# Peptides against a protein of PDB entry 5TUV, part 58

Target 1, 107 residues: chain A of PDB entry 5TUV
Amino acid sequence: KEVIDRLRYLKAEIEDLELKERELDQQKLWLQQSIKNVMDDSINNRFSYVTHEDICNCFNGDTLLAIQAPSGTQLEVPIPEMGQNGQKKYQINLKSHSGPIHVLLIN
Target 2, 107 residues: chain B of PDB entry 5TUV
Amino acid sequence: AQECQNLEVERQRRLERIKQKQSQLQELILQQIAFKNLVQRNRHAEQQASRPPPPNSVIHLPFIIVNTSKKTVIDCSISNDKFEYLFNFDNTFEIHDDIEVLKRMGM

## One batch from the design tools (peptide; aimed at target 1 T73, target 2 F93)

Design b2_p27_8 (made by RFdiffusion4)
Pose (drawn by RFdiffusion4):
Structure b2_p27_8 (pose): chain A 104 residues (1-83, 87-107), chain B 106 residues (1-49, 51-107), chain P 27 residues (1-27)
Amino acid sequence: KEVIDRLRYLKAEIEDLELKERELDQQKLWLQQSIKNVMDDSINNRFSYVTHEDICNCFNGDTLLAIQAPSGTQLEVPIPEMGQKKYQINLKSHSGPIHVLLIN
Amino acid sequence: AQECQNLEVERQRRLERIKQKQSQLQELILQQIAFKNLVQRNRHAEQQARPPPPNSVIHLPFIIVNTSKKTVIDCSISNDKFEYLFNFDNTFEIHDDIEVLKRMGM
Amino acid sequence: SDEIKIFYQGEEHIVNEEKSFSFQLTL
């Protein structure tokens, strides 16, 4: 039948696809780890910053609010329901205080 | 028969997912070279100049909130701990550290 | 529009009357 070996063929490809994903899952997990190791060198943390000019060049006009918080800080944004509509940002920081810079 | 329809749908799924994973994989690489160059760029600027801490500098990680000039922004802290509440009377946008690094080049 | 646009980890997320969104800051 045309269908029974449309199976054997498809069932012979997905393992290549399955192993390719396993490989891609391993590559991603220790690429992320290598990224964590670089951003927590004390020397590299010293220069891991951006200036006002950089932000202004990438955001034309308007009011810009820069919010800095430690890693793992959670940001929650609810739906714009009505109660006047509500546009709000719920920030939760357990590891430390947040720093807010008003860009001009 | 339906064991044929199930695997064809599953195949495309795996394909569409394996493709997106290869995309985020190179984005993560781009994230590292952009971070390395950003660090190298700041070290070079410090040899021609040190900028003060609370001003003119934003440390990673961070977010950029963009809204209209006529938009009023309120900041509220309550009795509950580890909570921050920002209110806007109009729409806004949030951008990440990764995207700003891309917009600046590297 | 009544949409909130969030650009995070190279993806665009849209918050409207049906969907909310949350994420954590990463390295």

Design b2_p27_8_s1 (made by RFdiffusion4, then SolubleMPNN; from b2_p27_8, 15 letters changed)
Fold by OpenDDE base, seed 3:
Structure b2_p27_8_s1 (fold): chain B 107 residues (1-107), chain C 107 residues (1-107), chain A 27 residues (1-27)
Amino acid sequence: as target 1 above (107 residues)
Amino acid sequence: as target 2 above (107 residues)
Amino acid sequence: SDKINVYFNGKLYIVDENTSLSFTLTK
């Protein structure tokens, strides 16, 4: 029956897709670990920075803040809320657990 | 048949997930390439200058860039140990992580 | 504008009236 043949085809394809998805998951994990290893290398870490010029070339016409924080720092951007004076509050919350946060005005 | 339709829906769902995972994998590959290019650039630049850049002239990874209007009023509350930061803006802003900045830099 | 655009980990996130964001810088 045509329906039976279609069912067999679909089931076989789904099985192949499951294998492909697992393959991609493993590749992701491998690549994530590779990136971590490269970034944690002492020599690479020494040169893992951008300059003020780099930032200015990427952005213009605005106030620019550069916030450098250690790995693991928590970044929270809450929903803007109306303040007591009728002004909306736009916020950024930062919480570091392993070191100080450094802020630079690039403007 | 209903069973065929159910399997076709599942097939499509899996195909979409695989596509998303493939895209994420490509993103990670580009991140690694960009980082390696950044390190290479900085190493070469310091060799040519025969010295490292001044400490406060560079932004070390990981970092974020906050850009807002020049008219935006920014208030910042900092903990004594500089582990916690609260930024208040009287207008909206944008946040760009180091990955996005490296993309804009063409790394 | 009343929205906040956040470019993080290769994706664009938007903070609006219904969505807040929480991220970790390089786990």
Scores: peptide ipSAE 0.567, ipTM 0.893, DockQ to the pose 0.833
OpenDDE base, seeds 1, 2, 4, 5: peptide ipSAE 0.566, 0.552, 0.351, 0.561; ipTM 0.894, 0.889, 0.882, 0.892

Design b2_p27_8_s2 (made by RFdiffusion4, then SolubleMPNN; from b2_p27_8, 13 letters changed)
Fold by OpenDDE base, seed 3:
Structure b2_p27_8_s2 (fold): chain B 107 residues (1-107), chain C 107 residues (1-107), chain A 27 residues (1-27)
Amino acid sequence: as target 1 above (107 residues)
Amino acid sequence: as target 2 above (107 residues)
Amino acid sequence: SNQIKIYFNGKTYIVDENTSFSFTLTK
């Protein structure tokens, strides 16, 4: 009887959790679509930018690269390997198939 | 009983998934808020200046930021059509997408 | 630091001796 009651409780709770998970999935989809709509709006798109000062303030004292690449561009960061002189190689590989990649150095 | 244990494991698994999905949803909400704040800021700034910023003075979304020490030596190889980029760093670096940058900006 | 840290799509990734990073940029 006690085991049966525990089973019933657990099954009911799992059912509630299933409903909650589906609700969250639906909310995510709607929010994603909302974000897309907001960003695709012509007025919002016109003002969807940051300044060099904005970036510099976020990373004070650093060398900064800003990368703008077409959709579909592949970005790869391989595992660092030892070079010929014993130094590790830290790399970024970019490969576009639909247009040129634009990189800005923010000094 | 074994069946109770199995259901308890399932319950815990679902709870963890729900927690993750809730976190992801919160991130999306913050993204939307940050973007709206960015647009509002820029609209106001351009209104006050009575002109848009110079085309090469801003970074339009979407973008990626790479930051590294000012002491880091960066080598770059670019294809003729600028479809392929290879960056070599003599030290570690960080990569931040535009969403993360907006967070750092306090948007 | 011996790690490459990547803050992307709301997640944090670390490139080390065992893990690389790959992503296709999308609109």
Scores: peptide ipSAE 0.585, ipTM 0.894, DockQ to the pose 0.722
OpenDDE base, seeds 1, 2, 4, 5: peptide ipSAE 0.579, 0.577, 0.362, 0.584; ipTM 0.894, 0.893, 0.882, 0.895

Design b2_p27_8_s3 (made by RFdiffusion4, then SolubleMPNN; from b2_p27_8, 14 letters changed)
Fold by OpenDDE base, seed 3:
Structure b2_p27_8_s3 (fold): chain B 107 residues (1-107), chain C 107 residues (1-107), chain A 27 residues (1-27)
Amino acid sequence: as target 1 above (107 residues)
Amino acid sequence: as target 2 above (107 residues)
Amino acid sequence: SDTITIYFNGKKYLVDENTSFSFTLTK
């Protein structure tokens, strides 16, 4: 029957897709570990920076803040709400639990 | 047939997940390439200058960039220990992680 | 504009009247 053949085809394809998905999961894990290893290398870490010029070139004409914070720091951007003066409040909340937060103004 | 329809839905669901995972994998590959290019650039630049850049002239990874109009008024409240930051903007802004910045830099 | 745009971890997020954004910095 045509329906039976279609079912068989779909089941076989789904099985192949399961294999493909597992392959992609493994590749992701491998690549994540590779990136971590590269970034944690002492030599690479020494040169893992951008300049103020780099940032300014990316955002010409803007006011720029560079935020550096310890791991575990929480960053929150709440929904803008109307203030008492009728203007919307656009906010960023930063909270660290392990150390000070460093912010640079790039003008 | 209902069973056939159910399997077709499942097939489509898996195809979409695979597509998403493929996209994420490509992103990771680009991240690694960008980072390696950044390191190479900086190593070469320091070699040519025969010295490292001044400590406060660079932004070490990881970091986050906030950009907004030059006309945007920014108010910042900081705790004494610098563990908490509250930024208030009178207009909208953008946030870019270091990965996105490297993309804009063409790394 | 009243929308905040966030580019984080290879994804684009929008903060508007319906959606906020939060994340934890990791090593």
Scores: peptide ipSAE 0.603, ipTM 0.893, DockQ to the pose 0.756
OpenDDE base, seeds 1, 2, 4, 5: peptide ipSAE 0.581, 0.595, 0.596, 0.602; ipTM 0.890, 0.892, 0.893, 0.894

Design b2_p27_8_s4 (made by RFdiffusion4, then SolubleMPNN; from b2_p27_8, 13 letters changed)
Fold by OpenDDE base, seed 5:
Structure b2_p27_8_s4 (fold): chain B 107 residues (1-107), chain C 107 residues (1-107), chain A 27 residues (1-27)
Amino acid sequence: as target 1 above (107 residues)
Amino acid sequence: as target 2 above (107 residues)
Amino acid sequence: DDKIKIYFNGKTYIVDENTSFSFTLTK
């Protein structure tokens, strides 16, 4: 009897949790669309930028690369491996399928 | 008993997913707020300056930032069509998306 | 420190001797 009651309770709770999860999924989709709409607005898009100063202030003293690439661009960071000269190779691979990639050097 | 255990595991799994989704939703909200704040800042700044910033002084969203030590040697190989980039670093680096940068900017 | 740190989509990723990283840019 106790086991049966526990089963009923758990099943009911799982059903409630399923509803909650679906609700969150819908909210996420809505918010994502909202963000896209805001960013795609012509006025907002005009002002959707950061300055070199902004970036430098965030990463003082570092060498910085700013990468702008089309949607669908694949970015890969492989496991560092030893090179022929014994130097570890730290790499970034970028591959676009729809347009050119733009990279800016910020000092 | 085994069925109860299975349902309890399922319950916990769903609870964890819900928690994760709630966190992701909050992050999206913060992203939207940060973007709106960025736009407002830039609009105000351009109004004060009575001109837009020079094109080469800004980085339009979306973007990715790579930061590394100023001592790091960076080698870049680019395809003819600029669809592929291969970066080689002689030391470690970090990658930050635009959302992370906006966070660091305090947006 | 020879690890690569990636801060992407609200998450932190570490590329080390056992883990690589990849993602697709979206608009």
Scores: peptide ipSAE 0.621, ipTM 0.899, DockQ to the pose 0.771
OpenDDE base, seeds 1, 2, 3, 4: peptide ipSAE 0.606, 0.611, 0.617, 0.616; ipTM 0.896, 0.896, 0.897, 0.897

## One batch from the design tools (peptide; aimed at target 1 I79 P80, target 2 I95)

Design b2_p28_1 (made by RFdiffusion4)
Pose (drawn by RFdiffusion4):
Structure b2_p28_1 (pose): chain A 104 residues (1-83, 87-107), chain B 106 residues (1-49, 51-107), chain P 28 residues (1-28)
Amino acid sequence: KEVIDRLRYLKAEIEDLELKERELDQQKLWLQQSIKNVMDDSINNRFSYVTHEDICNCFNGDTLLAIQAPSGTQLEVPIPEMGQKKYQINLKSHSGPIHVLLIN
Amino acid sequence: AQECQNLEVERQRRLERIKQKQSQLQELILQQIAFKNLVQRNRHAEQQARPPPPNSVIHLPFIIVNTSKKTVIDCSISNDKFEYLFNFDNTFEIHDDIEVLKRMGM
Amino acid sequence: DEIKIFYQGEEHVLTEESEEPFSFSLEL
């Protein structure tokens, strides 16, 4: 039949596809780990910052609010319902205080 | 028969997912070289100059909130701990540290 | 009227037609 070896063929490709994903899952997990190791060198943390000029060059006009918080800080944005519509940002920081810079 | 329809749908799924994973994989690489160059760039600027901490500097990680000039922004802290509430009377946009690093080159 | 959130190179949009709030965390 045309269908029964449309199966054997498809069932012979997905394992290549399955192993390719396993490989891609391993590559991603220790690429992320190598990223974590770089951003927590004490020397590298010292220079992991951006200036006002950089922000202004990438955001034309308007009011800009820069919010800095420790890693793992959770940001929750509810739906713009009505109650006047509500546009709000719920920030939760357990590891430390947040720093807010008003960009001009 | 339906064991044929199930695997063709599953195949495309795996394909569409394996493709997106290869995309975020190179984006993660781009994230590292952009971070390395950003650090190298700041070290060079400090040899020609030190900028003060609370001003003119934003440490990673961070977010950028963009809204209109006529938009009023309120900041509320309550009795509950580890909570921050920002209110806007109009729409806004949130951008990440990764995107700003891309917009500035590396 | 939309809320636009750009995170890890993806765009997330919130409207009255949305089913759930959006949440994410800051990562290195």

Design b2_p28_1_s1 (made by RFdiffusion4, then SolubleMPNN; from b2_p28_1, 14 letters changed)
Fold by OpenDDE base, seed 5:
Structure b2_p28_1_s1 (fold): chain B 107 residues (1-107), chain C 107 residues (1-107), chain A 28 residues (1-28)
Amino acid sequence: as target 1 above (107 residues)
Amino acid sequence: as target 2 above (107 residues)
Amino acid sequence: DQIIIHFKGKTYILTEESTEPLSFTLTK
């Protein structure tokens, strides 16, 4: 039957897609580890920074906060809400687990 | 048949996940390239200057950039656990991770 | 008014109409 043939085709394709997805998962893990290794290298770590000039060249006319935090730091952005005094509240929550957070004001 | 329809839905779901994972993998590749270029730039720059940049003039990875209007009032609070930070804004803002900043820098 | 977040190659938008906050983890 045509339906039976379609079912067989779909099942085979889904199986192939499962293999492809697992392949991509492994590639992602490998690349993530590679990036970590490169960044954790003592020499690379020493030079893993941007300058105030770099940031100023990327942004113009605004107040800029540069927030450096350890890897693994959690960033939460709550839903904007109206305060009791009719003031809009916009927030950023940061939770570090392995070290201090450094904040620089730019512009 | 209903079974065919169910498999079609599953097939489409898997295809979308694969597409997303492929995109994420590409981002990781670009991230690694950008980082290597950044390190090379900084190493060369410090060699030419014969000194490292001032400590408060650079932002070490990982970081985020928060940009907001010049009129925005920003308050920062540190919780009892000194690893937690709360930023309050009286106006909207944008957040850019280090990867996006490196892209803007042309790394 | 909206909050825009550019993170890991994706852009997220938060408004008062959003149903949940956004959470991210800084990584190497």
Scores: peptide ipSAE 0.701, ipTM 0.911, DockQ to the pose 0.875
OpenDDE base, seeds 1, 2, 3, 4: peptide ipSAE 0.700, 0.694, 0.700, 0.696; ipTM 0.910, 0.906, 0.909, 0.910; seed 4 fails the geometry check

Design b2_p28_1_s2 (made by RFdiffusion4, then SolubleMPNN; from b2_p28_1, 15 letters changed)
Fold by OpenDDE base, seed 4:
Structure b2_p28_1_s2 (fold): chain B 107 residues (1-107), chain C 107 residues (1-107), chain A 28 residues (1-28)
Amino acid sequence: as target 1 above (107 residues)
Amino acid sequence: as target 2 above (107 residues)
Amino acid sequence: DQIIVHFNGKTYILTENSTEPFSTTLEK
C-alpha cells in the first residue's frame, strides 16, 4: 500500500542523507587540516600578522587589548555576576601551560 | 501513519544539520581565502618598504582582541600561579578572534 | 548588560541569565 511505499522511500532517503552528512564531516576535517597546513607554511607564517592600524580601523573609539597566548591556553569568560562588594563582575580568565601571555594595549 | 510521521521528522532534522554543516564549510573556505589575502598584502607591503614592520607594530596570528569602552577600568593580575591571568573589567566587553578580525578587515 | 564573544565563527552572548560560562582552548 501507499504507506508501506512511503516508509520505504523515507528510509532510503534517510540513508542517503546519512551518507551525505558523513561526507560533509570528512570535508570539514580535511579543510581544517588544509587551513592548518597553509598557516604552518614557513613563508605564510612569516606574513601572518595584522597591524595596529588594521585593528584600529576595525574598532574605533574603544579601548583595545590584543592578547597572544601559547597554544593550549585555556580561555574562560565567567557568567557576569554580582561580586561580594556589590559590583558586577566582568572577567576573562586565561590559563597557560607552556609560556607567558602577551598583552598589547592598542587604544 | 505515525511511523511515517516519525521518519518525516527525522528526515527534516537531518536536512537541517546538513544545511548547517554546508554553511560551516563555506565559512572555512572564506577563512582560508582571507588568510591568503592577508599574506599577499603583507608580502607586497614589505617588498615596497624593503623592510619588515617594527616588531611591536604588528600582531602575529593567532590572537584575540578585547574591546571595551574607553571609560572601562581594566585590571590585570596573575593569580594562583604565574601562568594564570585574570582580567577584571568594571563594565561589559567583547572578544573577537583573529578570524572575525580578518572579516572586518575585508580580507 | 552582556558580554559578547566572537570565536571560531560563532557568537556567544553571556548574561546574568546564562547557564554556563564561555570556555575554550586557544590553538594555533
Scores: peptide ipSAE 0.637, ipTM 0.898, DockQ to the pose 0.777
OpenDDE base, seeds 1, 2, 3, 5: peptide ipSAE 0.620, 0.633, 0.624, 0.635; ipTM 0.897, 0.897, 0.896, 0.898

Design b2_p28_1_s3 (made by RFdiffusion4, then SolubleMPNN; from b2_p28_1, 11 letters changed)
Fold by OpenDDE base, seed 5:
Structure b2_p28_1_s3 (fold): chain B 107 residues (1-107), chain C 107 residues (1-107), chain A 28 residues (1-28)
Amino acid sequence: as target 1 above (107 residues)
Amino acid sequence: as target 2 above (107 residues)
Amino acid sequence: DKIIIHYKGKTYILTEESKEPFSFTLEK
């Protein structure tokens, strides 16, 4: 009796949760498209940048690489492995498909 | 019953996914706000200076920041077309996307 | 030693014990 009622309740709730999840998925897609449209606007695109000062204010004491790449660029960080010389290898792989990658060293 | 337990597990799984998606939506909203604030700041700054910043003094979105110790040796291999990059570090590093940087900037 | 990655509001840690490399596509 109680088990049957609980089952019905759970099934109904799961169905509601499915609807909620789909709603969130749609909202995400809408917002992503909105952000893309705003960033692709010619005026906004012109002013879509940060300065060296901005970066330096966010980080202190370290060597900084600023990597600017086109949207769609793939970034991969492989698992650190021991090299032939006994030194661990730490790597970043970048692959762009639509334009050049720009790298700035900030000290 | 076992079916009731299974449904409760499924319910909890869905609730967690929904929570994650809600968090992701909030991040997107913050991203859009930060971007708009960045654009506004830069427009105002250029108006006050009556000139755009030098080309190599700014980092255009999208970008990432890599920070590592000043003692870290960095080697970079680049393709002729600058579409593919391989970075090698002799020590560990940290990666920050542009969204986090904008947050740190207070945008 | 570990590699720390801050991406989309989350922090990821990559070590020699990790099962797969970390990968993402740079997007607007």
Scores: peptide ipSAE 0.699, ipTM 0.906, DockQ to the pose 0.891
OpenDDE base, seeds 1, 2, 3, 4: peptide ipSAE 0.683, 0.680, 0.693, 0.680; ipTM 0.906, 0.903, 0.906, 0.905; seed 1 fails the geometry check

Design b2_p28_1_s4 (made by RFdiffusion4, then SolubleMPNN; from b2_p28_1, 15 letters changed)
Fold by OpenDDE base, seed 3:
Structure b2_p28_1_s4 (fold): chain B 107 residues (1-107), chain C 107 residues (1-107), chain A 28 residues (1-28)
Amino acid sequence: as target 1 above (107 residues)
Amino acid sequence: as target 2 above (107 residues)
Amino acid sequence: DKIIIHFDGKTYILTEDSKEPFSTTLKK
């Protein structure tokens, strides 16, 4: 009897959790679309930028590269491996299919 | 007994997934807020200056920031059409998308 | 040592022991 009651309780709770999960999935989709709409707005797009000062303030003392690439650009970072000279290789590969990539050096 | 245990495990798994989805949703909300704050800041700044910033003085979204030590040697190979980039670093680096940068800016 | 990547709300750490490279496509 107690086991049966516990089973019923657990099944009911799992059903409620399933509903909650579906609700969150829907909210995520709506929010993603909302963000897209806001960013695609002409006025918002015009002012969607950061300054060199903004970047420098976030990364004090570092060499900084700012990369602007078209949508669909492939970004790959290989696993660091030892080179023939005994030095580890650290790499970034970028491949665009729709337009040129723009890179800025910030100091 | 065993059935109860199985359902309890399932319940816990669902709770963890819900927690993760709630966290992701909150991040999206913060992303939207950060973007709106950025736009508002820039609009106000340009109004005060009565002119937009020079085109090469700002970084338009979307972008990626690569930061590394000032001592890091960076080599870059670019295709003729600038569609493909290969960066070689003699030391480690970090990559930050625009969302991460906005967080660091306190937007 | 290690490469740290903050992308799309996630953090990736690449080391020599990593199983696969980091690969993604920039979204519009």
Scores: peptide ipSAE 0.657, ipTM 0.898, DockQ to the pose 0.748
OpenDDE base, seeds 1, 2, 4, 5: peptide ipSAE 0.026, 0.023, 0.646, 0.023; ipTM 0.824, 0.820, 0.898, 0.819; seeds 2, 4, 5 fail the geometry check

Design b2_p28_2 (made by RFdiffusion4)
Pose (drawn by RFdiffusion4):
Structure b2_p28_2 (pose): chain A 104 residues (1-83, 87-107), chain B 106 residues (1-49, 51-107), chain P 28 residues (1-28)
Amino acid sequence: KEVIDRLRYLKAEIEDLELKERELDQQKLWLQQSIKNVMDDSINNRFSYVTHEDICNCFNGDTLLAIQAPSGTQLEVPIPEMGQKKYQINLKSHSGPIHVLLIN
Amino acid sequence: AQECQNLEVERQRRLERIKQKQSQLQELILQQIAFKNLVQRNRHAEQQARPPPPNSVIHLPFIIVNTSKKTVIDCSISNDKFEYLFNFDNTFEIHDDIEVLKRMGM
Amino acid sequence: STLTANLDFSVESSEQLKEINELIKEKS
């Protein structure tokens, strides 16, 4: 039948696809780990910053609000319902205080 | 028969997912070289100049909130701990560290 | 409903923020 070996063929490709994903899952997990090791060198943390000019060059006009918080800080944005519509940002920081810079 | 329809849908799914994983994989690589160059760029600027901490500098990680000039922004802190509430009377946009690093090159 | 993103300098969180901006635009 045309269908029964459309199966055997498809069932012979997915394992290549399955192993490819396992490989891609391992590559991603220790690429992320290598990224974590670089951003927590004390020397590298010292220069992990951006200036006002950089922000202004990438955002034309308007009011810009820069919010800085420690890693793992959670940011929750509810739906624009009506109650006047509500546009709000719920920030939760357990590891420390947040720093807010008004860009001009 | 439906064991044929199930695997063809599952195949495309695996394909569409394996493709997106290869995309985020190179984006993660781009994230590192952009971060490395950003650090190297700041070290070079400090040899020609030190900028003060609370001003003119934003440390990673951070977010950029963009809204209209006529938009009023309110900041509220309540009795509950580890909570921050920002209110806007109009629409806004949120951008990440990664994107701004891309927009500035590396 | 509420969408959540983490500030951990990751690509997945950056894509979640794009989804938050897309949802704000659609429901605005």

Design b2_p28_2_s1 (made by RFdiffusion4, then SolubleMPNN; from b2_p28_2 with S1Q N6T V11I Q16K E22K S28D)
Fold by OpenDDE base, seed 5:
Structure b2_p28_2_s1 (fold): chain B 107 residues (1-107), chain C 107 residues (1-107), chain A 28 residues (1-28)
Amino acid sequence: as target 1 above (107 residues)
Amino acid sequence: as target 2 above (107 residues)
Amino acid sequence: QTLTATLDFSIESSEKLKEINKLIKEKD
């Protein structure tokens, strides 16, 4: 009896949670679209940039690569492990399928 | 009993997903605010300067930043069409997107 | 053995990058 009651309770709660999750999904989609619309606005797009100073201030003292890649670009990073020469491999592979990648070096 | 356990696991899974999605929504809101603030800043700055910034002095969104030590040696191989990039580092690095950069900028 | 991410500039990709950073740091 107690088990049956627990089952009923859990099933009902799961149903409610499913509804809540769908609601959040819809809100997320709406917000994502809103952001895209704002960013795609001609005026906003004109001013959608950061300066080298902005970046340098965020990463003081570091060497920086600014990478502009088309949406959908694949990024691969091998897990750093000791190679045959005893040196860890630190690597980034980028592959775009829709357009060229642009890279800027910032010191 | 086993069915109860299964449902409890499912319940917890859904609760965690909901929590994650709520957090994502909050981050999206912050992203939108940050972007709007960036646009406003840049508009104001260009108005004050009475000219746009030099093209090579800014990084247009979207972008990612790779930061590494100033001592790090970076080797880059690029495909002919610039669709593929291979970066080799002799030390560790981090990767950040424009969203995080805007956060660091205090936008 | 390879960490991967799709750069679609979504929050999911942002989270993936954070994960990558974390994993790289842990391996140092």
Scores: peptide ipSAE 0.697, ipTM 0.920, DockQ to the pose 0.770
OpenDDE base, seeds 1, 2, 3, 4: peptide ipSAE 0.690, 0.692, 0.696, 0.692; ipTM 0.917, 0.917, 0.919, 0.918

Design b2_p28_2_s4 (made by RFdiffusion4, then SolubleMPNN; from b2_p28_2, 8 letters changed)
Fold by OpenDDE base, seed 1:
Structure b2_p28_2_s4 (fold): chain B 107 residues (1-107), chain C 107 residues (1-107), chain A 28 residues (1-28)
Amino acid sequence: as target 1 above (107 residues)
Amino acid sequence: as target 2 above (107 residues)
Amino acid sequence: QTLTATLDFSIESQKKLKEINELIKKYS
C-alpha cells in the first residue's frame, strides 16, 4: 500500500537524520574542546586580551563595566519591578564559586 | 495516515534541530578564528612596541561587558572575598560576552 | 521572578544574555 511505503520511507529518513544529529553533536564537542585548548595555550593566553579602546569602539557613548569572572559564575537579573520610590529596579547579581570577580569601569 | 503525519512532524523537528546545530557549529568556527586573529593582532602590536601593554589598560579574556547610558547611575556592593557583586542601575542595561565583543571588533 | 545565566562563555550562554537584554529592554 501507498501508506506502508510512505511509512517505510519516513522511518528510514528519520534514522538517517538521527545519525546526522549525533554526528553534529560530536563535532560540536570536538570543536569546543579545540577552542578550549587553543585558549589555554600559554602563548595564546598571554595575548588573549582586548584594550579599552577596543571596548569603547564597540559601544560608543555608553558607560561600560568590564567584568572578569571565572567560568561558571552565576548571573542573576531580577525582572524590573517598581521599587519603593516608584523607580523600576535594574539589578545584576553575580556569584562566583571558584574565584574572585574583577570589575573595571570604562567611561 | 495518522502515523505518517506523526512521522512527518518528527522529521521536520529533527531537520530544524540539525539546522540549528549546523549554525552553532559555524559560530564556533568563527569564534576560534576571531580568537586567533586577536592573538595575532596583540602579538604584532607588542612586538612593534617592544613591551606589553600596561596592566590596567587591557581586559583579559574571558569577560563580559555591561553597557548602559552615560547618564545611568550605577551602585555596586562587593563581598569581602569579591566572590559576590550586586549592581544597581537607575536605568536599563545590556550584557554582552567577549565573543560578541570580538565580533563587533571585526575579528 | 529572576532571570539567570551561567557564564560559561558558550554560544548558549550568549543566547541567554541576549534574551536577558531583550527582556530588560521591554521594561524600559
Scores: peptide ipSAE 0.643, ipTM 0.909, DockQ to the pose 0.801
OpenDDE base, seeds 2, 3, 4, 5: peptide ipSAE 0.637, 0.641, 0.642, 0.642; ipTM 0.909, 0.910, 0.910, 0.912

